# Peptides against a protein of PDB entry 5NXQ, part 14

Target 1, 114 residues: chain A of PDB entry 5NXQ
Amino acid sequence: EIQIPVSMAAEEEYLRSKVLSELLTDTLENDGEMYGNENEVLAALNGAYDKALLRLFASACSDQNVEKALSLAHELKQDRALTAAVKISERAELPSLVKKINNIREARYEQQLK

## One batch from the design tools (peptide; aimed at target 1 R55)

Design b2_p8_5_s1 (made by RFdiffusion4, then SolubleMPNN; from b2_p8_5 with A1S D7E)
Fold by OpenDDE base, seed 2:
Structure b2_p8_5_s1 (fold): chain B 114 residues (1-114), chain A 8 residues (1-8)
Amino acid sequence: as target 1 above (114 residues)
Amino acid sequence: SLLELAEE
């Protein structure tokens, strides 16, 4: 059996999760409500989205592709995902990437504070 | 592995 490379599988899952997240967002904007579990569905979709992104991120780190990794980190939605990205970067021994991701987190904290 | 960290 031909196994799909992890990075390719991750890309597919990312795209799928992204589309679903966008569809949910559009639906809520246009229809106003779903069936009372909108927040749970959104959280689940965001989780899946970030998880897929993190797989791509891990792949980029493994390739020592810091610029690609950083670009992916900017696309992460949840703070917990940024935390995971930091941990991955640390394990990959990419301190410059660690700092840059922490800067992203700090910037988001500042925005929330305003 | 890095991938394991991504899946936590």
Scores: peptide ipSAE 0.344, ipTM 0.913, DockQ to the pose 0.923
OpenDDE base, seeds 1, 3, 4, 5: peptide ipSAE 0.341, 0.340, 0.340, 0.339; ipTM 0.912, 0.912, 0.912, 0.913

Design b2_p8_5_s2 (made by RFdiffusion4, then SolubleMPNN; from b2_p8_5 with A1D D7E)
Fold by OpenDDE base, seed 1:
Structure b2_p8_5_s2 (fold): chain B 114 residues (1-114), chain A 8 residues (1-8)
Amino acid sequence: as target 1 above (114 residues)
Amino acid sequence: DLLELAEE
């Protein structure tokens, strides 16, 4: 069996989960079809999406590619995923990135208040 | 675990 590098595997899973999530969202918004499990499916897909992103994020941190890491953090959907990104950044000893991710979290909290 | 969310 051919072993796929972790980063490539994460990218593949990210793209797959992203596409499926978008397709489901489009179906709900444009067709109005309801099958009764859309929210559950979306939650699962979003989980897989963030998991894949976090693997990419960890790789970017290991490469000391702060700009790439930050860009990936902006793509995270769940607050708990941002928390995980902070932890990864701390272990990578990237305090500037930690601050920037916390700023993302704060901004999202403010948006939710509106 | 740093990748707890990613590895669950």
Scores: peptide ipSAE 0.096, ipTM 0.802, DockQ to the pose 0.415
OpenDDE base, seeds 2, 3, 4, 5: peptide ipSAE 0.094, 0.095, 0.087, 0.094; ipTM 0.804, 0.803, 0.807, 0.803

Design b2_p8_5_s3 (made by RFdiffusion4, then SolubleMPNN; from b2_p8_5, 3 letters changed)
Fold by OpenDDE base, seed 3:
Structure b2_p8_5_s3 (fold): chain B 114 residues (1-114), chain A 8 residues (1-8)
Amino acid sequence: as target 1 above (114 residues)
Amino acid sequence: DLLALAEE
């Protein structure tokens, strides 16, 4: 058994989840076929996507690479994922990153109100 | 589960 570095495994899963989510979205939009479970599938894919992204985020935090971490946070889709990113940032003792991620959340809340 | 970290 070959042990793959955690960061590489996370990157692979992120890319896989991203591609699958995009392909499914494009298929539904372009082909127009509904099977009744698309929303559940999309939710699962988005969950996997954010989970993989959070692993990359955690790695960036561990490296004290705040700018990379912030860039990754912007790519998160779900609010709960942003909350998780805040938790990770807090545990990594990166208060500036915490503030910036909270700003992302607030901005998204404002967009939802419009 | 990193997403579950939000609940911790």
Scores: peptide ipSAE 0.122, ipTM 0.826, DockQ to the pose 0.197
OpenDDE base, seeds 1, 2, 4, 5: peptide ipSAE 0.114, 0.120, 0.108, 0.104; ipTM 0.824, 0.826, 0.814, 0.810

Design b2_p8_6 (made by RFdiffusion4)
Pose (drawn by RFdiffusion4):
Structure b2_p8_6 (pose): chain A 114 residues (1-114), chain P 8 residues (1-8)
Amino acid sequence: as target 1 above (114 residues)
Amino acid sequence: DLLELADE
């Protein structure tokens, strides 16, 4: 059977999780539950989404592509995932990227205060 | 190494 590179597999998983998460969120916001495990599936789905996105984020940092990495960080869902992205940026010694990602966290926290 | 951190 064909082996898939972890970097390439992460892109597909990110997109799949994005599509499935959007569809299941629309189902729960309008129709509610039908099968019985939608809430748990959506939670796991958002977790796999950010994890795959953090892998792509690490590849962008490895390639010193700060701009691509910031765009990937903007697509993250969980606030804890933004924290994970900051630690990856620090490990990659990209201080300018840390500041811009921390601006995202602060901006979201400002929405939390409204 | 960055990927290992991303998987944590």

Design b2_p8_6_s1 (made by RFdiffusion4, then SolubleMPNN; from b2_p8_6 with E4K D7E)
Fold by OpenDDE base, seed 3:
Structure b2_p8_6_s1 (fold): chain B 114 residues (1-114), chain A 8 residues (1-8)
Amino acid sequence: as target 1 above (114 residues)
Amino acid sequence: DLLKLAEE
């Protein structure tokens, strides 16, 4: 069995899920509808996307690459994924990153209220 | 597993 490095596997899955999510979104925008379960499919794809992204995020945290980690956090779509990122950052003992991710969450909350 | 938080 060929073992692929964790970071490479995560990157591959991230890119795959990102492309699929974007393709589905684009299809819905251009073609209108698919099979009536589009929102469910999108949610699943977004989940896979964030999951893969979180693996990259965790790797960045392990590398103590705060700037990369923060950039990745900005790409997260779901609030629950941001929560996971906070927990990862806490365990990595990166309090500045924790604060910045919480700022992202707060900013998104504010936008939702508008 | 923190990654499961992002799963459906």
Scores: peptide ipSAE 0.124, ipTM 0.820, DockQ to the pose 0.255
OpenDDE base, seeds 1, 2, 4, 5: peptide ipSAE 0.123, 0.121, 0.110, 0.120; ipTM 0.820, 0.822, 0.814, 0.819

Design b2_p8_6_s2 (made by RFdiffusion4, then SolubleMPNN; from b2_p8_6 with D1S E8Q)
Fold by OpenDDE base, seed 2:
Formats: structure tokens, sequence, C-alpha cells
Structure b2_p8_6_s2 (fold): chain B 114 residues (1-114), chain A 8 residues (1-8)
């Protein structure tokens, strides 16, 4: 049996999660409501989306592909996911990436304060 | 592993 590489599985899950998140967003915009748990469903989908991205991120870090890792980090939605990305970068001994991801987090914090 | 950290 041929095992699917982790990176390929992560890519598939990312695409799936992204599509589902977009479909939910479109549904809310066009139809106005779901069944009273829209925020919970959205949070779950965003979580799955970020988790898939983080797996790709981990793979990029393992490959020492800092530019790819950084581009993936910019696509993360939740602050908790950025925190995870920092932890991954630290473990991968990529301090420049750590700094750049922290800059992303700080920028988002500043936007929230406005 | 790095992947374990990705699982949050």
Amino acid sequence: as target 1 above (114 residues)
Amino acid sequence: SLLELADQ
C-alpha cells in the first residue's frame, strides 16, 4: 500500500477546508442565516483551515523553505494559529521566520486596536 | 515533531 505523503494530504485538506469556509461565507452573505449556530460552524471551519495550513507550514519549515513558510503564515486567520506557527518556527530553528511571524501578529493587534 | 505542533 502506498501511503500518501503528509504534505499532499495537508494540501488536500487545506483546499477542502478553504472551499468549505468560502461556501459558508457565501451562504451567510446570500441567505442571511443558517440554523442558529453560524458562528460556531465558522469557528470550526476556520480551525480546520488553519490546521491544514499549519501542516503545510510545518512541511515547509522541515524543507527549510522560509519563503514558502512565510507566505503560508500570511494566510493563517486565527491568532492561535500564528502562535502555533511561531512555535513550529522555533523548533525548526528559524529565528528570522519567528520574527516575521511575530510582526504579522503585531500588525493584526494594531489593526484590532483601531 | 513539527507536525505535532501543527495539530494545536
Scores: peptide ipSAE 0.409, ipTM 0.927, DockQ to the pose 0.903
OpenDDE base, seeds 1, 3, 4, 5: peptide ipSAE 0.406, 0.406, 0.403, 0.403; ipTM 0.926, 0.926, 0.925, 0.925

Design b2_p8_6_s3 (made by RFdiffusion4, then SolubleMPNN; from b2_p8_6 with D1S D7E)
Fold by OpenDDE base, seed 2:
Structure b2_p8_6_s3 (fold): chain B 114 residues (1-114), chain A 8 residues (1-8)
Amino acid sequence: as target 1 above (114 residues)
Amino acid sequence: SLLELAEE
């Protein structure tokens, strides 16, 4: 059996999760409500989205592709995902990437504070 | 592995 490379599988899952997240967002904007579990569905979709992104991120780190990794980190939605990205970067021994991701987190904290 | 960290 031909196994799909992890990075390719991750890309597919990312795209799928992204589309679903966008569809949910559009639906809520246009229809106003779903069936009372909108927040749970959104959280689940965001989780899946970030998880897929993190797989791509891990792949980029493994390739020592810091610029690609950083670009992916900017696309992460949840703070917990940024935390995971930091941990991955640390394990990959990419301190410059660690700092840059922490800067992203700090910037988001500042925005929330305003 | 890095991938394991991504899946936590």
Scores: peptide ipSAE 0.344, ipTM 0.913, DockQ to the pose 0.921
OpenDDE base, seeds 1, 3, 4, 5: peptide ipSAE 0.341, 0.340, 0.340, 0.339; ipTM 0.912, 0.912, 0.912, 0.913

Design b2_p8_6_s4 (made by RFdiffusion4, then SolubleMPNN; from b2_p8_6 with D7E)
Fold by OpenDDE base, seed 1:
Structure b2_p8_6_s4 (fold): chain B 114 residues (1-114), chain A 8 residues (1-8)
Amino acid sequence: as target 1 above (114 residues)
Amino acid sequence: DLLELAEE
């Protein structure tokens, strides 16, 4: 069996989960079809999406590619995923990135208040 | 675990 590098595997899973999530969202918004499990499916897909992103994020941190890491953090959907990104950044000893991710979290909290 | 969310 051919072993796929972790980063490539994460990218593949990210793209797959992203596409499926978008397709489901489009179906709900444009067709109005309801099958009764859309929210559950979306939650699962979003989980897989963030998991894949976090693997990419960890790789970017290991490469000391702060700009790439930050860009990936902006793509995270769940607050708990941002928390995980902070932890990864701390272990990578990237305090500037930690601050920037916390700023993302704060901004999202403010948006939710509106 | 740093990748707890990613590895669950």
Scores: peptide ipSAE 0.096, ipTM 0.802, DockQ to the pose 0.426
OpenDDE base, seeds 2, 3, 4, 5: peptide ipSAE 0.094, 0.095, 0.087, 0.094; ipTM 0.804, 0.803, 0.807, 0.803

Design b2_p8_7 (made by RFdiffusion4)
Pose (drawn by RFdiffusion4):
Structure b2_p8_7 (pose): chain A 114 residues (1-114), chain P 8 residues (1-8)
Amino acid sequence: as target 1 above (114 residues)
Amino acid sequence: NPLLELVD
């Protein structure tokens, strides 16, 4: 059976998780539960979404592509995932990227205060 | 990629 590179597999898993998360969120926001495990599935779905997105983020940092990495960080869902992205940026010695990601966290926190 | 140690 064909082996898939982890970098290429992460892109597909990101997109799949994005699609499935958007569909299941629309279902729960309008119709509610039907099968019985939608809430747990959506939670795991958002978790897999950010994990795959952090893998692509690490690849962008490895390639010194700060711009691509920031755009990937913007697509993250969990605030804890933004924290993980900061640590990856620090590990990659990209201080300019750390500041811009921390601006995203502060901006979301400002929405939390409204 | 050593950066993936923080993700995985």

Design b2_p8_7_s1 (made by RFdiffusion4, then SolubleMPNN; from b2_p8_7 with D8E)
Fold by OpenDDE base, seed 5:
Structure b2_p8_7_s1 (fold): chain B 114 residues (1-114), chain A 8 residues (1-8)
Amino acid sequence: as target 1 above (114 residues)
Amino acid sequence: NPLLELVE
């Protein structure tokens, strides 16, 4: 088995998941047909997408690259992924990043209530 | 990497 660096593997998974998610979304928007499994597929793709991003996020935190980490956090889709990003930031002892990610979460909550 | 353990 070929060993691939963690960062490279994460980038590959991110790109793959992003492309598949966008293709499925475009198909649903343009064709308007549901076959019964699209929502499940989207959920799985979004999960894989966020997981890949979180790996990149963790790498950025390890590098003490707060700006890159914050940029990646903005790309996360699911609330549970933002929660994970907060936990990672706490373990990395980056309190300023924790606050900024919590602000992202709060902003999304407010949008859902409108 | 201990941070990667928090991704799952």
Scores: peptide ipSAE 0.269, ipTM 0.886, DockQ to the pose 0.781
OpenDDE base, seeds 1, 2, 3, 4: peptide ipSAE 0.267, 0.268, 0.266, 0.262; ipTM 0.886, 0.886, 0.885, 0.884

Design b2_p8_7_s2 (made by RFdiffusion4, then SolubleMPNN; from b2_p8_7 with L4W D8E)
Fold by OpenDDE base, seed 2:
Structure b2_p8_7_s2 (fold): chain B 114 residues (1-114), chain A 8 residues (1-8)
Amino acid sequence: as target 1 above (114 residues)
Amino acid sequence: NPLWELVE
């Protein structure tokens, strides 16, 4: 039994989830037909996507790679995922990263108000 | 690892 490193497994899951999310989104935009469960499917896919990203994010934080961690945080879709990233950053004792992620979250809040 | 606990 070959054990895949957690980070590599996370990358694979991230890519898979990303592709599926994009494909579903494109399909809905082009076809315009609703089957009744698309939003739930999208939410599930986004959840899996963010979860995978957060694993990569945590790994980057553990490596003290703030630049990589920040880049990953920008790719997070859900606000709850950004919140998780903040918590991870706090535990990793990366206050500069915490601030930057909070800025991302604030920016998204402002966009929702417009 | 406490970081992984936040993800799962």
Scores: peptide ipSAE 0.111, ipTM 0.785, DockQ to the pose 0.783
OpenDDE base, seeds 1, 3, 4, 5: peptide ipSAE 0.111, 0.109, 0.108, 0.110; ipTM 0.782, 0.781, 0.774, 0.783; seed 4 fails the geometry check

Design b2_p8_7_s3 (made by RFdiffusion4, then SolubleMPNN; from b2_p8_7 with E5D D8E)
Fold by OpenDDE base, seed 2:
Structure b2_p8_7_s3 (fold): chain B 114 residues (1-114), chain A 8 residues (1-8)
Amino acid sequence: as target 1 above (114 residues)
Amino acid sequence: NPLLDLVE
C-alpha cells in the first residue's frame, strides 16, 4: 500500500482546514445569517487548522528547519497551539525557536490587553 | 498525540 508521507498529509489537511475556515468566515460576513452554532463551528475549524499546522511544524522541527518552523508558528491562531509548538520545539532541542515562539505569545498577550 | 490534543 502506498502511504502518503505525514508531512504531505498534514499539508493537505492544513489547506483544507484553512479553506473551510475562510469560507465560513466569508459566508458569515457576506450573508450575515446566524444559525446559533457558528462560533462552535469556527472553534472546531480553528482547532483542525492549528492541528494540521502543528504537524507541519513538527516536521519542520525534525528537519531542523528553524525558519520554516517559525514561519508556521506565526500562522497558528490559538494560544494553546503556540504552547504545543513550544513543547515540540523543546523536545526537538531548538531553544532559539522556543524563545521566538514565546515572543510571539507575549506579543499577542500584549495586543489583547490593549 | 498528546501535543496535538492541546488544540482539539
Scores: peptide ipSAE 0.119, ipTM 0.824, DockQ to the pose 0.199
OpenDDE base, seeds 1, 3, 4, 5: peptide ipSAE 0.116, 0.117, 0.117, 0.114; ipTM 0.822, 0.825, 0.824, 0.822

Design b2_p8_8 (made by RFdiffusion4)
Pose (drawn by RFdiffusion4):
Structure b2_p8_8 (pose): chain A 114 residues (1-114), chain P 8 residues (1-8)
Amino acid sequence: as target 1 above (114 residues)
Amino acid sequence: FDLDDILS
């Protein structure tokens, strides 16, 4: 059976998780539950989404592509995932990227205060 | 998040 590179597999998993998360969120926001495990599935779905996105983020940092990495960080869902992205940026010695990601966390926190 | 696993 064909082996898939972890970097290429992460892109597919990110997109799949994005699609399935959007569909299941629309279902829960309008119709509610039908099968019985939608809430747990959506939670796991958002978790797989950010994890795959953090793997692409690490590849962008490895390639010193700060701009691509910032765009990937913007697509993150969990605030804890933004924290993980900051640690990856620090481990990649990209201080300019750390500041811009921390601006995203502060901006979201400002929405939390409204 | 397991950063060591993500960065592997």

Design b2_p8_8_s1 (made by RFdiffusion4, then SolubleMPNN; from b2_p8_8 with D5E S8A)
Fold by OpenDDE base, seed 1:
Structure b2_p8_8_s1 (fold): chain B 114 residues (1-114), chain A 8 residues (1-8)
Amino acid sequence: as target 1 above (114 residues)
Amino acid sequence: FDLDEILA
């Protein structure tokens, strides 16, 4: 039996979720037709996307690769995902990363106020 | 750490 490395599995899930999310977004923007469940599907896809990213993020933290972790955090879509990234960073004892992720959150809060 | 716990 073939065992897939955890990192490869995470990358695969990330890419799949990213593609599906982007395709759905493009379809909705270009065709404009909605049947009532697209928002739910989009939310589910975004959740899966962020979850996949967080797995990669956790791996980067484990490797003490702060720059990679930060880059991944910027790709997160949901605030709850950023919160999770903070928790991961705290548990990984990376306080500088915690601060930088909180800066991302604060910046997004300011954007939402507009 | 438990990633599943954090992501729950």
Scores: peptide ipSAE 0.158, ipTM 0.833, DockQ to the pose 0.201
OpenDDE base, seeds 2, 3, 4, 5: peptide ipSAE 0.152, 0.151, 0.149, 0.156; ipTM 0.831, 0.831, 0.829, 0.832

Design b2_p8_8_s2 (made by RFdiffusion4, then SolubleMPNN; from b2_p8_8 with F1Y D5E)
Fold by OpenDDE base, seed 5:
Structure b2_p8_8_s2 (fold): chain B 114 residues (1-114), chain A 8 residues (1-8)
Amino acid sequence: as target 1 above (114 residues)
Amino acid sequence: YDLDEILS
């Protein structure tokens, strides 16, 4: 068995999940065919996508690369993923990053209310 | 970090 570095594996998983999520989304938007399980599939893909991003996010935090971490946080789709990013940032003792991620969360909440 | 635990 070939061992793959953790960072490389995370990047590969991120790219794979991102592509699959985008393909499914485009199909639904352009073709309009519904089979009854699209939302479930999308949720699963988004979950995998965010999880992969969070691995990269955690790595960035470990490197104390706040700018990279923040950029990755903006790419997260689910609110629960942002919450996870906050927890990771807190554990990494990066309070400025915590505040900035919370601002992202609040902004998304406001958009949902409109 | 245990991401599975955090996301559960």
Scores: peptide ipSAE 0.153, ipTM 0.829, DockQ to the pose 0.178
OpenDDE base, seeds 1, 2, 3, 4: peptide ipSAE 0.140, 0.145, 0.114, 0.121; ipTM 0.828, 0.828, 0.815, 0.816

Design b2_p8_8_s3 (made by RFdiffusion4, then SolubleMPNN; from b2_p8_8, 3 letters changed)
Fold by OpenDDE base, seed 5:
Structure b2_p8_8_s3 (fold): chain B 114 residues (1-114), chain A 8 residues (1-8)
Amino acid sequence: as target 1 above (114 residues)
Amino acid sequence: YDLDEILA
């Protein structure tokens, strides 16, 4: 069996999940066909996408690459994923990153209220 | 930490 480095595997998973999520979204927007399971499929794809991103995020934190970590956090879709990113940042003892991610979360909350 | 646990 071919062994793939963890970082490379994470990148592949991220790209695959991102492509699938975008394709499904575009299909629904352009074709307008609903089969009753689209929301469930999208949730699953978004979950896989965020999980892949979080692996990259954790790697960036380990590398002390705060700028890369923050950039990745902005790409997260789900609130629960942002919460996970905060936990990872706290464990990595990166308080400035924690604050910046919390700002992202607060901004999204405010947008949802409007 | 475990990402699977965090995302559970």
Scores: peptide ipSAE 0.162, ipTM 0.834, DockQ to the pose 0.181
OpenDDE base, seeds 1, 2, 3, 4: peptide ipSAE 0.155, 0.157, 0.155, 0.156; ipTM 0.833, 0.833, 0.833, 0.832

## One batch from the design tools (peptide; aimed at target 1 R80 A92)

Design b2_p9_3 (made by RFdiffusion4)
Pose (drawn by RFdiffusion4):
Structure b2_p9_3 (pose): chain A 114 residues (1-114), chain P 9 residues (1-9)
Amino acid sequence: as target 1 above (114 residues)
Amino acid sequence: TITVEDVDL
């Protein structure tokens, strides 16, 4: 059976998780539950979404592509995932990227205060 | 090469 590179597999998993998360969120926001495990599936789905996105983020940092990495960080869902992205940026010694990601966290926290 | 450490998400 064909082996898939972890970097290429992460892009597909990110997109799949993005599609499935959007569909299942629309289902829960309008129709509610039908099968019985939708809430748990959506939670795991958002988790897999951010994990795959963090892998692509690490590849962008490894390639010193700060701009591509920031765009990937903007697509993150969990606030804890933004924290993970900051640690990856620090471990990649990209201080300019750390500041921009921390601006995202601060901006979301400002929405939390409204 | 930078990798993603184990995260609880």

Design b2_p9_3_s1 (made by RFdiffusion4, then SolubleMPNN; from b2_p9_3, 5 letters changed)
Fold by OpenDDE base, seed 5:
Structure b2_p9_3_s1 (fold): chain B 114 residues (1-114), chain A 9 residues (1-9)
Amino acid sequence: as target 1 above (114 residues)
Amino acid sequence: MVEVPEVDL
């Protein structure tokens, strides 16, 4: 079995998960057909998407590429994924990145309260 | 190189 480098596998999974999530969303918005499981499918796809992004995020942190890491964090959908990104940043000893990601979380909370 | 652990969601 050919082992794919972790970074390449993460990028592939990210792109695949992103495309599938977008396709499902577009279908729900345009076709109006609901089968009762769309939210569950979407949640699973979003989970896979964020997981793939977090792998890329961890790689960026390992490279000490704070700018790239922050850009990836902005693309995370779920709050729990942002929490995971904070944890990764803490382990990577990147306190400036921790603060910036927490600012993203705070901004999203404020938007949900409106 | 900084070792970054995997995080489960």
Scores: peptide ipSAE 0.110, ipTM 0.816, DockQ to the pose 0.414
OpenDDE base, seeds 1, 2, 3, 4: peptide ipSAE 0.098, 0.100, 0.097, 0.095; ipTM 0.814, 0.814, 0.813, 0.813

Design b2_p9_3_s2 (made by RFdiffusion4, then SolubleMPNN; from b2_p9_3, 4 letters changed)
Fold by OpenDDE base, seed 1:
Structure b2_p9_3_s2 (fold): chain B 114 residues (1-114), chain A 9 residues (1-9)
Amino acid sequence: as target 1 above (114 residues)
Amino acid sequence: MIEVPEVDL
């Protein structure tokens, strides 16, 4: 049985989810709704996207690559995904990363209030 | 390897 490394599989899932999410978003912006369920599909794709990113994030944390981890955290779309990233960072005993991710969250909260 | 917490995403 051919085992694909977890990091490689996560990267593939990330790229696939990213492309599909961007494609669907672009389609909605240009053509509008076609079937009336595109927003639900988009939400599901965004969930898969963040989940894939979190796998990469966890890998970066395991490697103690804080710079890569932070870059990945910036790409997360949902606040709940950022919360998950905080939990991962705490488990990795990376308090500096925890603080930086919380700063991202706070900045997004302020943007949503405008 | 650090596992991703169970999150409904």
Scores: peptide ipSAE 0.114, ipTM 0.823, DockQ to the pose 0.862
OpenDDE base, seeds 2, 3, 4, 5: peptide ipSAE 0.112, 0.111, 0.110, 0.111; ipTM 0.822, 0.822, 0.817, 0.822

Design b2_p9_3_s3 (made by RFdiffusion4, then SolubleMPNN; from b2_p9_3, 4 letters changed)
Fold by OpenDDE base, seed 2:
Structure b2_p9_3_s3 (fold): chain B 114 residues (1-114), chain A 9 residues (1-9)
Amino acid sequence: as target 1 above (114 residues)
Amino acid sequence: MVTVPEVDL
């Protein structure tokens, strides 16, 4: 059994979920047939996408690569995923990263209020 | 090495 490193598995899942999310988005934008479950499918795909990113994020935190971790955090779509990234950063004892991720969250909240 | 636990969404 070929054991794929966790980081490689996360990268593969990220790419897969990203491609599927983009494909679904393109289909919806081009007046594709509505099957009535598109929103549910999109939510599931976004969840898978963020989950894959969080695995990469956790790996970057483990490597103490704050720059890479922050770049990955910017790619997270859901607020709950940013919350998870904060928890990971706290456990990794990276307080500067915690602050930077919270700044991303605050900026998104401010955008939502406009 | 700091082990970061997996967080599920």
Scores: peptide ipSAE 0.077, ipTM 0.785, DockQ to the pose 0.423
OpenDDE base, seeds 1, 3, 4, 5: peptide ipSAE 0.076, 0.066, 0.062, 0.075; ipTM 0.786, 0.784, 0.783, 0.785

Design b2_p9_4 (made by RFdiffusion4)
Pose (drawn by RFdiffusion4):
Structure b2_p9_4 (pose): chain A 114 residues (1-114), chain P 9 residues (1-9)
Amino acid sequence: as target 1 above (114 residues)
Amino acid sequence: DLLEGIELD
C-alpha cells in the first residue's frame, strides 16, 4: 500500500476536517442532532483540524516562510492552538512571527471583551 | 497535546 508523506497527508487532513466541520456545524445550527454523536464528532473534528493545520504551520516555519505561516495561523480555530503556534514559532526562532501571532490572540481576546 | 509530534526540519 502507498505510503503518504506526513506533510502531504496534513494538507489533505486539514482540508477534510475543514469541510466536515463546516457541514456538521451547519447541521447542528439548523437541525440539531440526528444520529446521536454529532457534538462529540464536531469537537474531535475541530481538534483534528487545528492539529493538521499546526503541522503545515511547522513546515512553513521550517521553510522560513513567515508569510505563509501567518496565513496558516489565521485559519486556526482554538485559542489554545494559537498558543501552540506561538511555541512552534519560538522553537523555530522566528520572533517577528511570534509578535504577529500574539496580535491575533490579543485581537480575539478583544472580541471576548465585547 | 497539540505540540506532540510537531517537528521542525

Design b2_p9_4_s1 (made by RFdiffusion4, then SolubleMPNN; from b2_p9_4 with D9E)
Fold by OpenDDE base, seed 1:
Structure b2_p9_4_s1 (fold): chain B 114 residues (1-114), chain A 9 residues (1-9)
Amino acid sequence: as target 1 above (114 residues)
Amino acid sequence: DLLEGIELE
């Protein structure tokens, strides 16, 4: 049995989810084709994408690599994922990272109001 | 486990 390191598996899942999410998004934007389930598929893909990112994020937190963790947090798409990142940061006892992620969330809130 | 209880899907 071949064992794949957790970090490598997480990277693979992240890349796969990212590519699929971007591909679908681009297709919808460029072609405008709708078959009835694209939005649901996109939501599922975005969920998988953020989930994969959070695994990488948690790994970065475990390594106390705050810079990498913050970079990954910026790539998160869903607000719920940012909230999860805050929770992870709290568990990792990284209060500076918590504050920075909350700043990201606040900035996105402001953008949504415009 | 930092990911315990985290649910996105």
Scores: peptide ipSAE 0.403, ipTM 0.923, DockQ to the pose 0.140
OpenDDE base, seeds 2, 3, 4, 5: peptide ipSAE 0.402, 0.400, 0.397, 0.401; ipTM 0.922, 0.923, 0.922, 0.923

